# Designs tried in a protein design run: peptides against a protein of PDB entry 6J54. Part 75

Target 1, 223 residues: chain A of PDB entry 6J54
Amino acid sequence: NENLFASFIAPTMMGLPIVTLIIMFPSLLFPTPKRLINNRTISIQQWLIQLTSKQMMAIHNQKGQTWSLMLMSLIMFIGSTNILGLLPHSFTPTTQLSMNLGMAIPLWSATVFTGFRYKTKTSLAHFLPQGTPALLIPMLVIIETISLFIQPVALAVRLTANITAGHLLIHLIGGATLALLNINTMTAFITFTILILLTILEFAVALIQAYVFTLLVSLYLHD
Target 2, 42 residues: chain B of PDB entry 6J54
Amino acid sequence: QFQFTGIKKYFNSYTLTGRMNCVLATYGGIALLVLYFKLRSK

## One batch from the design tools (peptide; made by RFdiffusion4, then SolubleMPNN)

Design b2_p8_3_s1 (from b2_p8_3, 6 letters changed)
Fold by OpenDDE base, seed 4:
Structure b2_p8_3_s1 (fold): chain B 223 residues (1-223), chain C 42 residues (1-42), chain A 8 residues (1-8)
Amino acid sequence: as target 1 above (223 residues)
Amino acid sequence: as target 2 above (42 residues)
Amino acid sequence: EENFVLVL
């Protein structure tokens, strides 16, 4: 069904990629505070950022705390794009694997290089879990090395899969609801109820995936 | 907490230094094997 | 030392 994946096509207008504008749009929702006491919206945003920053950065030392701005901007970006993507007829950039890989690979690389630079012993030791039997050491080191390289892929795929799957489910259930309206009204009502519940769930998933993505980047950093 | 003697002091899966040395030894061994096969093929 | 893997 071509209509099933139509919402995931990168939108263009008059041959120009409007995707760039869509990616930049969430930044307009987070204006820079200019007053000591801002409006309620900005105050709530700052409060949320403060809470999440305090929670996520608690595991990091002073060097890791320098990443607070990057990680908070990342969670706000992914979260806002995911939420906006749930609006009808909206395009979600985070449904594109290329977009998420574009975020995951550089951030992962930066965290890995930072780890090897400042905590070489600990970073190298992480390739061998503590207490590994001696005979399993070579094999496990190889596995852990492979696992390291899978991290950026898993990070990107997790976000892409969760958001894309949610959109597909909403589309399918919505289409089923419309089709059932002329067949069985009672069944259509049940399907519509499921659609509502699913939509609520997808709002939660949208935020959770933003949090998980940022959290994992933070955990990989762990400076 | 762990008291190791001999070679186990430097190569163990419990201490940070021991784990690091094991990882380096593994990579070194793999590198030597690859080098061996590369030179053998020439 | 602890390694954490989160899968959702």
Scores: peptide ipSAE 0.069, ipTM 0.875, DockQ to the pose 0.032
Fold by OpenDDE base, seed 3:
Structure b2_p8_3_s1 (fold): chain B 223 residues (1-223), chain C 42 residues (1-42), chain A 8 residues (1-8)
Amino acid sequence: as target 1 above (223 residues)
Amino acid sequence: as target 2 above (42 residues)
Amino acid sequence: EENFVLVL
């Protein structure tokens, strides 16, 4: 049982937390461009950022587009940390609910308060769907209010659950594969195939979760 | 287009202003109820 | 004006 959750313990060396270094490491992978014509890697990175930026910010007005830098940095951060977390013997900070809540709650709060500041009428009206029967208005307003407060929790839990579950599955299937090598080689081969497919899926999930997290924050900002 | 008269002009589920007022009225009602029970418990 | 629910 200790081996199952050992990868989720915050690592320390000589009593010093190295989690800070792990969190900062992804920033080294994205250097600031200095030339008119950059290296292939930087050019590809810029291209990807531009594409995702255009897609995400297309729904926003000029004021909302001021958030582009933050949203792009967010997706790059979560995406890179999730991908790096799939490396052997690595610690993934996004498996910690505390970290994800630490990102979700401030971002959600910022979007909600921004909405109330600039679009007070629309934000208040959003608690009541259009065309609601009069008798259902009080209950529906309450439900919508609860729904609003669940958003940051759902955002954090979604990311944490997906990344954590993926790591656990890889660990369990990997352990099962090793155990079956000495028992039944054919079954071990099947489990190994599943492990490979699962790892490929988890790479996709890692990026998708980064995208979904950022997208939902963007959508909360829009409305 | 919706043309409302009377109280429905201010409290409706179709217009933006009407929806806003309904939400505010709901929160106000809840606040008053909570206040009533809080004062009653004393 | 629409509520978004994503289940992944």
Scores: peptide ipSAE 0.053, ipTM 0.875, DockQ to the pose 0.031
Fold by OpenDDE base, seed 1:
Structure b2_p8_3_s1 (fold): chain B 223 residues (1-223), chain C 42 residues (1-42), chain A 8 residues (1-8)
Amino acid sequence: as target 1 above (223 residues)
Amino acid sequence: as target 2 above (42 residues)
Amino acid sequence: EENFVLVL
């Protein structure tokens, strides 16, 4: 059924990829401040960024705080794209697994290599949990190694699955509501109420997934 | 602080250095096994 | 440090 997944097809106009413009659009929503006393909207935005930055970087030392700019840009990008994706008839790039893997794999590799570069002993020791019985050491090291390589996949799939599933549910319940309007108005009202509640939930999920994605990247950096 | 003597000083699951050495030993063992089967197939 | 697993 192509109609169910039509909203997840990458849009093109006359053979030109509009996806590039959609990905770049969120950057226009975050202008750089130019005045000592900024506008109310910019001040609130900068305040929110500062609060989230302090909260997220609290677990990092001075060297880890050098990643603050990249992590904050990441959460703002994913959060804005997810929120914009909830607009009617919009395309959400984060519903594409290829897009999320394109973010997860480089960020994961960068954090892993940074860990091995500056904290080689600690990073190698993380492959073996403390207090492991001697007989389980070889098996557990192998399992932990496999777990490491699953991290970028899990990171990308978590974001993709949560956003995609939310959009599908909104589409299905929305379609059911429209179909029931001419059959049973009472039932249509119930489904419409569920649709509203689900939409509110998806706004929260959109922000939470952006936060979780960035937080996990941060945790991998901290080890 | 843990007090280990002999081989347990270098290979243990409690100290940072001991855990690192266990990981390296595991990877070394796997590498030797792979090398053994590779040479055996020739 | 203990491993932290975040679900959701």
Scores: peptide ipSAE 0.063, ipTM 0.871, DockQ to the pose 0.032
Fold by OpenDDE base, seed 2:
Structure b2_p8_3_s1 (fold): chain B 223 residues (1-223), chain C 42 residues (1-42), chain A 8 residues (1-8)
Amino acid sequence: as target 1 above (223 residues)
Amino acid sequence: as target 2 above (42 residues)
Amino acid sequence: EENFVLVL
């Protein structure tokens, strides 16, 4: 079992944490444009960023659109780290709950505080769903308050669990495939096919989780 | 549109202001209860 | 108001 979780241990070299370098590495994959017409790769990248930006910020007012840079940087960061994490022998920082909490809690708190600061009435009213029977109001307000505080935890755990589970499955199925190569080639082939399909799925999950994480932060900002 | 009169005008679950007031009343009530038990425990 | 549920 130690071998299964070995990939999730924070890597160190000569006692120095190289996690910082791993976290910073995705930023190198997104060069700043210098020309009006860039190469095909950068153009496609910018186009995708613009599309996602328009989609995510469509629900926000002008004040909410100020968060565009933060939200887009967040989705790019999480998405890139998740995709890079699918490389063999790579360390995925987003598999660490501490990191995801470190992102979720500040962003959640910022959105909540921003809501209370600029939309106090709406934010307070959010604790009580519309049409609630009078007798259920106190209980529901309490539940909604608890729900609010669970949001950052759920946000972080969702990302961590999905990415970690995917990696574990890849390792398990991959290990099974290797073990079956000399036992039964036919079953190994089936397992390998499953591994390929799973890997494709994990690429999708990697992007979806980045999107969901950022979307939820955006929704919290929207109230 | 809901027309509320009296106390329901200020405390309702349909209007924004009413919902806000209900939330504040709930928190206020909880705070008072906590305060009561805290003072009683002394 | 609409509530959104994400299961993913």
Scores: peptide ipSAE 0.054, ipTM 0.872, DockQ to the pose 0.031

Design b2_p8_3_s2 (from b2_p8_3, 6 letters changed)
Fold by OpenDDE base, seed 2:
Structure b2_p8_3_s2 (fold): chain B 223 residues (1-223), chain C 42 residues (1-42), chain A 8 residues (1-8)
Amino acid sequence: as target 1 above (223 residues)
Amino acid sequence: as target 2 above (42 residues)
Amino acid sequence: VENFRLIL
C-alpha cells in the first residue's frame, strides 16, 4: 500500500522541500519569444497558446478578456505540470489537493467577487434559475448558494482525483505487467498493451483536466 | 417580454430584476429568521 | 452558461 502512494509524497532533499523547484520547472519550458520568426517548437507553442486563448476568450466580453493572461498562464501551468507528471519517478504537484485548492479557491473567489461587483444583478439572479415556480424559490436559492460554495472544492477535487487516479492506474498496471513477465509472457503482453493505451489516455486526460479547470474558472466570471 | 403587473412585476422568476428581488427577499427572510431566533434565545 | 454547469 505504501508503494502505491509513494509517488505522491512531497519530495524532500536534505530536509528541504524540493516541491518549490518542481512547481517552478514548467515555467522554464516556455521561453519568451525574442524574434518575429521563432524556432519551430516555440512557434508551435505560441500557436497553441493563441488558439486556446482565442477559444477560451471567445465566450467573454471585453472586461472578461482582461483575465486572458491569468487563464492562459493557468492552463499552461496545469497542463505542463500534468504532462510532466507522467514521467517516471516524477512528482506531480497537481496530485496534491492542497495545491489545487490553493489555486481553485482564490480564483473562484476572484471571479465570484468580480461578478458581484460589476454585474450584481446578474450574479444575484444566478441564484434563481429562470422560470422556477414561486413555491420553490426559497429552497432553490439555498441550494444554489450551497452549490456555489461547493464549486471551488469540486474544481480542485476533480483535478486531483483525475490525475491521481491516472497515476495509480499506471502504477498498478505497470506492476502487474512486471509481475506477469515471469508467470505468463502472453498475459504480460496484453497488460503491457493496456498500459500503453492507458498512458496515451492519461496524456489526453492531463490536458483535458487543465482545460476544464481553466474553463470552469472562466465560466465563473459569468461574462 | 413578459408583462407582469402588481407584485409579480417586482418578484418574478422570469425577469432579471424579478429574480434578483426574489433572491434578496429570500436572503432577507432567512436573515430575519436567524436574527429572530438569536434574539429570542438570549 | 447553465448548460456548461453539467461539466461540474
Scores: peptide ipSAE 0.063, ipTM 0.867, DockQ to the pose 0.033
Fold by OpenDDE base, seed 4:
Formats: C-alpha cells, sequence, structure tokens
Structure b2_p8_3_s2 (fold): chain B 223 residues (1-223), chain C 42 residues (1-42), chain A 8 residues (1-8)
C-alpha cells in the first residue's frame, strides 16, 4: 500500500526539498526566441502558443487580452508539468492539491475581483440566472454565491484528481502486468496492451486538463 | 422585448439591472436578518 | 458564458 502512494511523496535530496527545482524545470523547455528564424522546436512552440492564444482570447476584449501572457504561461506550465510527470520515476507537482490550490485560488480571486471592478453590474447579475422564477430568486442567489466559492476548489481538485488518478491507474496496471508475467503470459500481454493504451490516454488527459484549467480561469475572467 | 411595469421594472430576472437589483435585495435582506438576530441576542 | 460555466 505504501508503494502505491510512494510516487506522490514530495521528493527530497539530502533532506533538502527538490520540489522547487522540479517546478522550475519546465521553464527550461521553453526558451525565449532570440532569432528571426528560430529552430523547428521553438517555431512549433510559438505556433502552438499563438494558436491557443487566438482561440482562448477571442472571447475577451482588449482589457481581458492583457491576461494573455499569464494564461498562456499557465497552460504551458501545467501542460508541461503534466506531460513530464508521465515520465518514469518522475514527480508531478500537479498531483499535489496544495500546488493546484496555490494556483487556483489566486487566479480565481484575481478574476473575480477584476470582474467586480470593471463589470460590476454584470458580475452581480451573474448571481441570478436569467429567467429564474421569482419565488426561487433568494435561494438561487445563495446557491450561486456558494457555487462561486466552490469554483477555485473545483478547479484545483479537477486537475489534481485527474492527474493523480491517471498515475495511480498506470501504477496499478503496471504492477498487475508485472505480477501476471510469472502467472500467465497471455493475460500479462493483454494488461500490457491496456497499459499502453492508458498511457496514450493519459498524455491526452494531461494536455486537456491544462487546457480546461486555463480555459475556466479565462471564462471566470470574462464573466 | 420585455416590457415591465411597476416593481417588476426594477426587480426582474430578465433584465441585467433587474437581476442585479434582485441580488442586492437578497444580500441586503440576509444582512438585515443577520443584524436582527445579532442585536436580538444582545 | 453562463451555460459553459455550468457544463465545465
Amino acid sequence: as target 1 above (223 residues)
Amino acid sequence: as target 2 above (42 residues)
Amino acid sequence: VENFRLIL
């Protein structure tokens, strides 16, 4: 049982936490372009950033587009950390709820505050869905207020749960495959095939969760 | 598209202003209730 | 936005 969760323990080296280094590592994979014509890797990265930026920021006005840099850095950070976390014997910071709450709460609070500051009428009106029957108005306003405060938690938990569940599943199926190698080779081959398919799925999930996290932050900003 | 008269003009679930006023009224009502019970306990 | 907020 301890072996199941061992991969989620924050790693230390000689008593020093190396989590900080792991969190900073993805930044090294995205160097700042210095040339007019960059190499293929940087060009692809820039293209992906531009594509995602155009798609996500299309819903925002000029003021909202000021968040483009932050949102693009966020998606690249979460996406890269999630992908790197799928490497064998790697630690994924986004499996830690504390990490994701540390991102979600400030970003959510900033978006909500920005909304109330610049779109006060619209933000207040969002506590009451359009067309609500008059008798349900007080109750629904309360529920919607509670829902607002659940948003940062849901944002963090969604990311944490999906990434953690993926890692656990890979570990369990991998362990089962190894155990079955000595029992039934044919069954082990089936489980290994499932493991491969699962790992492919987890790569997709890793990117999707990064996108969804950033998208929801963007949507909260838009209000 | 929507024609509201009387109190419904200011408090409705269809217009932006109406929705805002309903939300403010709800919060105001809750605040008054909390204040009432707080003062009553003293 | 409201609909997407509920779905996502």
Scores: peptide ipSAE 0.058, ipTM 0.868, DockQ to the pose 0.033
Fold by OpenDDE base, seed 5:
Structure b2_p8_3_s2 (fold): chain B 223 residues (1-223), chain C 42 residues (1-42), chain A 8 residues (1-8)
Amino acid sequence: as target 1 above (223 residues)
Amino acid sequence: as target 2 above (42 residues)
Amino acid sequence: VENFRLIL
């Protein structure tokens, strides 16, 4: 069991925390363009950022579009860290609930406070859905208030659980494949095929979770 | 689109202002209940 | 917005 969770321990070298360097590393993969006609790789990256930016910010007014830089940096950060985390013997910061809560709580708080500051009437009205029968109003307002406070927790736990579960499954199926190689080669081949399909799925999950995390923050900002 | 008269004009689940007032009334009612029980426990 | 939040 200790070997199973060894990949989730924060790495240190010579007593110094390397976690800070691991968190900063994804930023090096996305250099800023300096030319009118950029390199093919940089051009593709900028094109992808522009496409995702246009799609995510389409629901926002001009004031909400000011958050475009922060939301695009967030999706690129989480997406790149999740993809790099699928490399063998890598540490993924997004498997740590503390890291994800550290992102979710401030962003959620900022969106909620921004909503209450600029759209107080609309934000307060969101605690009561339209068309609610009069007898259900007090109970539903309480439920919606509790739901609001669960949002940052659900945001952080969703990301942590999906990435952690994916890493554990790859480790378990990989270990089972190695064990079966010495017992039955045919069954080992089947488990290896499942492992390959699972790794492809985890690449997709890594990107989807980054998108969903950023999208939900964006939706909370719409208030 | 909705025309309300009397108390329903200020407390309804269809208009923005009506929904806001219902939320504020609910929070105010809860706060008064909590205050009542705190004062009664003394 | 509320409906999309419930599905995701």
Scores: peptide ipSAE 0.072, ipTM 0.866, DockQ to the pose 0.032
Fold by OpenDDE base, seed 3:
Structure b2_p8_3_s2 (fold): chain B 223 residues (1-223), chain C 42 residues (1-42), chain A 8 residues (1-8)
Amino acid sequence: as target 1 above (223 residues)
Amino acid sequence: as target 2 above (42 residues)
Amino acid sequence: VENFRLIL
């Protein structure tokens, strides 16, 4: 059973952790533009960043738009690490709950604190939905408070679970396909087809999870 | 626009100020209860 | 904003 989770062990070389280098590697894939007319790859990257920035910042006021750099860097970081994680024999830092909590808790705390600082009345009123019967007010306020504290945990667990589950499914179905090649070629072909469809799905999931993570952080800021 | 009179003007679930006051009252009540039980144990 | 939180 050690082989199932071997890909999630933090890699070390000569007793030194390589995790720091792996986390920094995606930054090398996004060079700063230096020319008026860039190459096709940089132009596509800039176009995607501009589209996503316009969509995400459309809901924010001028003060919220100051977070554009943080949110765009976050989506690019998570998205790139998730896509790179689909490479064979790669280590995905986003499969580590500690890393995702390390991102979710500070960002959530910053958004909540910013909300209480600039929109205190609205933030406090958010703990009570409109039209609540008087008898349910204290219970609902408590539930909404608990819900608020679950948000950073849910944000981190969602990302960790989706990426980890995808890698495990690819590993299991890939292993099953190899085992069936010597037993029944027809069933092995079916499982291989499922594996291909699953890998395509995981590319989509990798980008969707990056988007959802960033969108939820943005939404918590907009409250 | 809901016209609330009396105590309902300050404590309601429809207005922003009313909702805020209800939340503050709830937290204040919980804090007083916790304080009461903490002082009672001494 | 509350409606978007429920959907997500």
Scores: peptide ipSAE 0.051, ipTM 0.866, DockQ to the pose 0.033; fails the geometry check

Design b2_p8_3_s3 (from b2_p8_3, 4 letters changed)
Fold by OpenDDE base, seed 1:
Structure b2_p8_3_s3 (fold): chain B 223 residues (1-223), chain C 42 residues (1-42), chain A 8 residues (1-8)
Amino acid sequence: as target 1 above (223 residues)
Amino acid sequence: as target 2 above (42 residues)
Amino acid sequence: PFNFTLIL
């Protein structure tokens, strides 16, 4: 069963963690502009970043817009790592729960702390939904408190589970396709078609998960 | 605007201050319960 | 208040 999960093992070369280089690699794909008029590739990239930033930060006030750099860097990082992870024989760092927790917990803590720092009254009131019947208040406050602490876990698990499950399915269906090539070519063709459709879906999932992760962090900051 | 009088002015689920006070009261109650059981165990 | 914690 180790062969199924071999692609999720953190790679090392001569005892040195090559994972560090893999994590740093996406930063090379997003160069900073130096010219007044950039080339086409940089211009398109900056345009996409501006569109996503305008869409995501529209719900925030001036103080919340200070998080624009962090949120845009986060979505670009997760999105790029997820897309690069779909390359053949590549390692995807976001399949590691430890990495995703390492992002989710600090960001969640920062948003919660920022909320309590600047909007203490509103943040405390958020533990009780408006219009709650009086008898349900204690129970609901406890539930909302538990819900708050589940948020960072939900962020990390959602990203990890979606990316990992996608990679596993691609691996399994790909392996089945290869095995069926010498048994039944017609069935192998059907399986291969499913593999192509799944791969296209996983590209979409890779971007959606990056967006959802960043969006939820943004929403936790707003609330 | 909601008009509440008495205890309902400070503890209600409609106003921002009322909701905050309800949350604080809930946490305070839990803290007192924990303290009670801790002292009882001694 | 809307709960968006379960988005996808």
Scores: peptide ipSAE 0.112, ipTM 0.882, DockQ to the pose 0.032
Fold by OpenDDE base, seed 5:
Structure b2_p8_3_s3 (fold): chain B 223 residues (1-223), chain C 42 residues (1-42), chain A 8 residues (1-8)
Amino acid sequence: as target 1 above (223 residues)
Amino acid sequence: as target 2 above (42 residues)
Amino acid sequence: PFNFTLIL
């Protein structure tokens, strides 16, 4: 059991918190362009950021589009950390619930407060769905209020659970494959094939979770 | 599109202002109930 | 007005 969760312990070296360097490392993979015609890799990155920005910010007004920099940096950060986390013997900061709550709570609170400040009537009206029968109004307002406070928790737990579960499954199936190599080679080959397919799935999950996290923050901002 | 008269003009689930007033009335009612039970327990 | 927060 200790070996199963060893990859989720925050690494330190000589009493210094290496976790800070691990969190900062993905930023080095996305340099800022300084040329009119950039390298092929930088051009592809900028093109991808522009496409995702256009799709995500299409639902926002001009004032909401000011959040484009924050949302694009967020998706690139979570996506890159999740992908790098699939490297062997790597530490993924997004497996820590504290890290994800540290992102979810401030962003959620900022969107909620922004909504109440600039669109007070619409934000308050959002607690009651349109066309609700009169007798259900008090109960439904209470449910929608509880739902609002669950949003940051659901946002953080979704990211943490999906990334953590993926790492655990890779570890368990990988361990089973190694154990079966000395018992039955044919069954070991089957489990190894499953491991490869699961690893491919986890790369997709890593990007999807980054997108869903950022999209939900964007939807909360839209009001 | 929705023309309401009387109390339904201010408290309805179809207009933006009506929905807002229903939410505020619900929160106000809950706050009064909580205050009543706190004062009664003393 | 629809919530998609329950996406796994």
Scores: peptide ipSAE 0.110, ipTM 0.881, DockQ to the pose 0.031
Fold by OpenDDE base, seed 3:
Structure b2_p8_3_s3 (fold): chain B 223 residues (1-223), chain C 42 residues (1-42), chain A 8 residues (1-8)
Amino acid sequence: as target 1 above (223 residues)
Amino acid sequence: as target 2 above (42 residues)
Amino acid sequence: PFNFTLIL
């Protein structure tokens, strides 16, 4: 069991937390543009950010558009950390529920409070779906209130569970493949094929989870 | 547009104001119940 | 009116 979860322990050297450096590392991969015509890497990054920004922010009004920088930085941060986490012998900070809660709770709180500040009537009315029968109103309002408070937990747990489960599966299937190499080569080949397919899937999942997290934060802001 | 009269004008599940008032009434009712049980427990 | 909390 120690070997299974060893990759999720926060790394330290001589008592100093290396986790801080690991979290800061993705920032080095996205340098700020300084020229009118940038190199290919920066141009591609800018293009991707512009595309995702246009898609995500299209549902927002002018005030919501002010969140564009934060949402784009969020998706780039989570996406890059998730992808880097798939490197051998790497530590993935997004596997830590504490980190994901640390992102989800403040962002959710900000969106909810912003909604109540600028659209108080609409935000309060959102707790009651339109056309609800009168007898169901009290119970439905309670359920909707509970649903609201589950949102930040769902955001954090979704990201943590998906990334952690992926890492565990890669580890387990990889270990099984190595164990089967000297027992049954045919079965080892099958498990190795599954490992490759799973690894490809996990790269996709890493990006999807970053997108979904950011999208849901954006949707909470819109409401 | 829905034309409601009487109490339904202020408490309905169709208009924005009506929905808001229903939500506030629900929270107010819960708060009063909690307060009642809290005071009764003493 | 749609709740997207459960979207994976």
Scores: peptide ipSAE 0.085, ipTM 0.880, DockQ to the pose 0.032
Fold by OpenDDE base, seed 2:
Structure b2_p8_3_s3 (fold): chain B 223 residues (1-223), chain C 42 residues (1-42), chain A 8 residues (1-8)
Amino acid sequence: as target 1 above (223 residues)
Amino acid sequence: as target 2 above (42 residues)
Amino acid sequence: PFNFTLIL
C-alpha cells in the first residue's frame, strides 16, 4: 500500500523541499512573447490562451474581465501541472489537497467578497432561489449558506480526487500489466491496451479539471 | 412583473429586493435566536 | 448561481 501512495509524497532532497521547484517549473514552459510574430509553438499557445480567455470571460462584465489574468494564469498553472504530472516518476502538486485548498479557498473568498462588495443585493438574493414558498425560505437560506461554504472544499476535493484517482488507476493497471507479462501475455496485452486508453483519458481529465476549477471560480465571480 | 402589495412587497421570493430582505430577515432571526439562547444561558 | 452539476 505504501508503494501505491509513494508517488504522492512531497519530495525533498537533503531536507530541502524540491516541491517548490516542481511548482515553479510550469512557469518555464510559458515564455513571454517578444516578437509580433512568434514561433509556431508560442503562437499556438497564445491562440489557445486567447480562445480560452474569450470563452471564459464572455460571461463577465467589465469588472469581471479584470480577473482574466488571474483566471488564465490559474488554468494554465493547473493544466500544466496536471499534464506534467502524467510523466513517469513525476510529482503532481495538484494531488495534494493542501495545495488545492490553498488555491480554492483564497480564490473562492475573493470571488464571494467581491460579490458582496459590488453586488450586495444580488449576492444576498442568491441565498434564496426565486419562487420559493414562504414557509421554506428560512430552511433554504440555511441550506444555501451551507452550500456556499462547501464550494471551496468541493472545488479542491474535485481536483484532488480526479487527479489522484487517475494516477492510482494508471499505477494499478500498470502494475497489473507487468505482473501479467510472465503469467499470460494475452491478458497482459489487454491490460496494456486499457492502460493506454486510460492514459489518454487522464490527459483529457487533466485539462478538464483545470478548466472546471477555473470555470467554477469564474462562475462564483459571476455570482 | 409581479405586483405585490403590503408586506409582500418587501418580503417576497420573486423580486431581488424581496429575496434580499427575506435572507436578511432569516439571518436576523437566527441571530436573535442565538442571542436569546446565549443570554438565557447566563 | 450555485450549481454543482459539473464534472465531479
Scores: peptide ipSAE 0.104, ipTM 0.882, DockQ to the pose 0.031

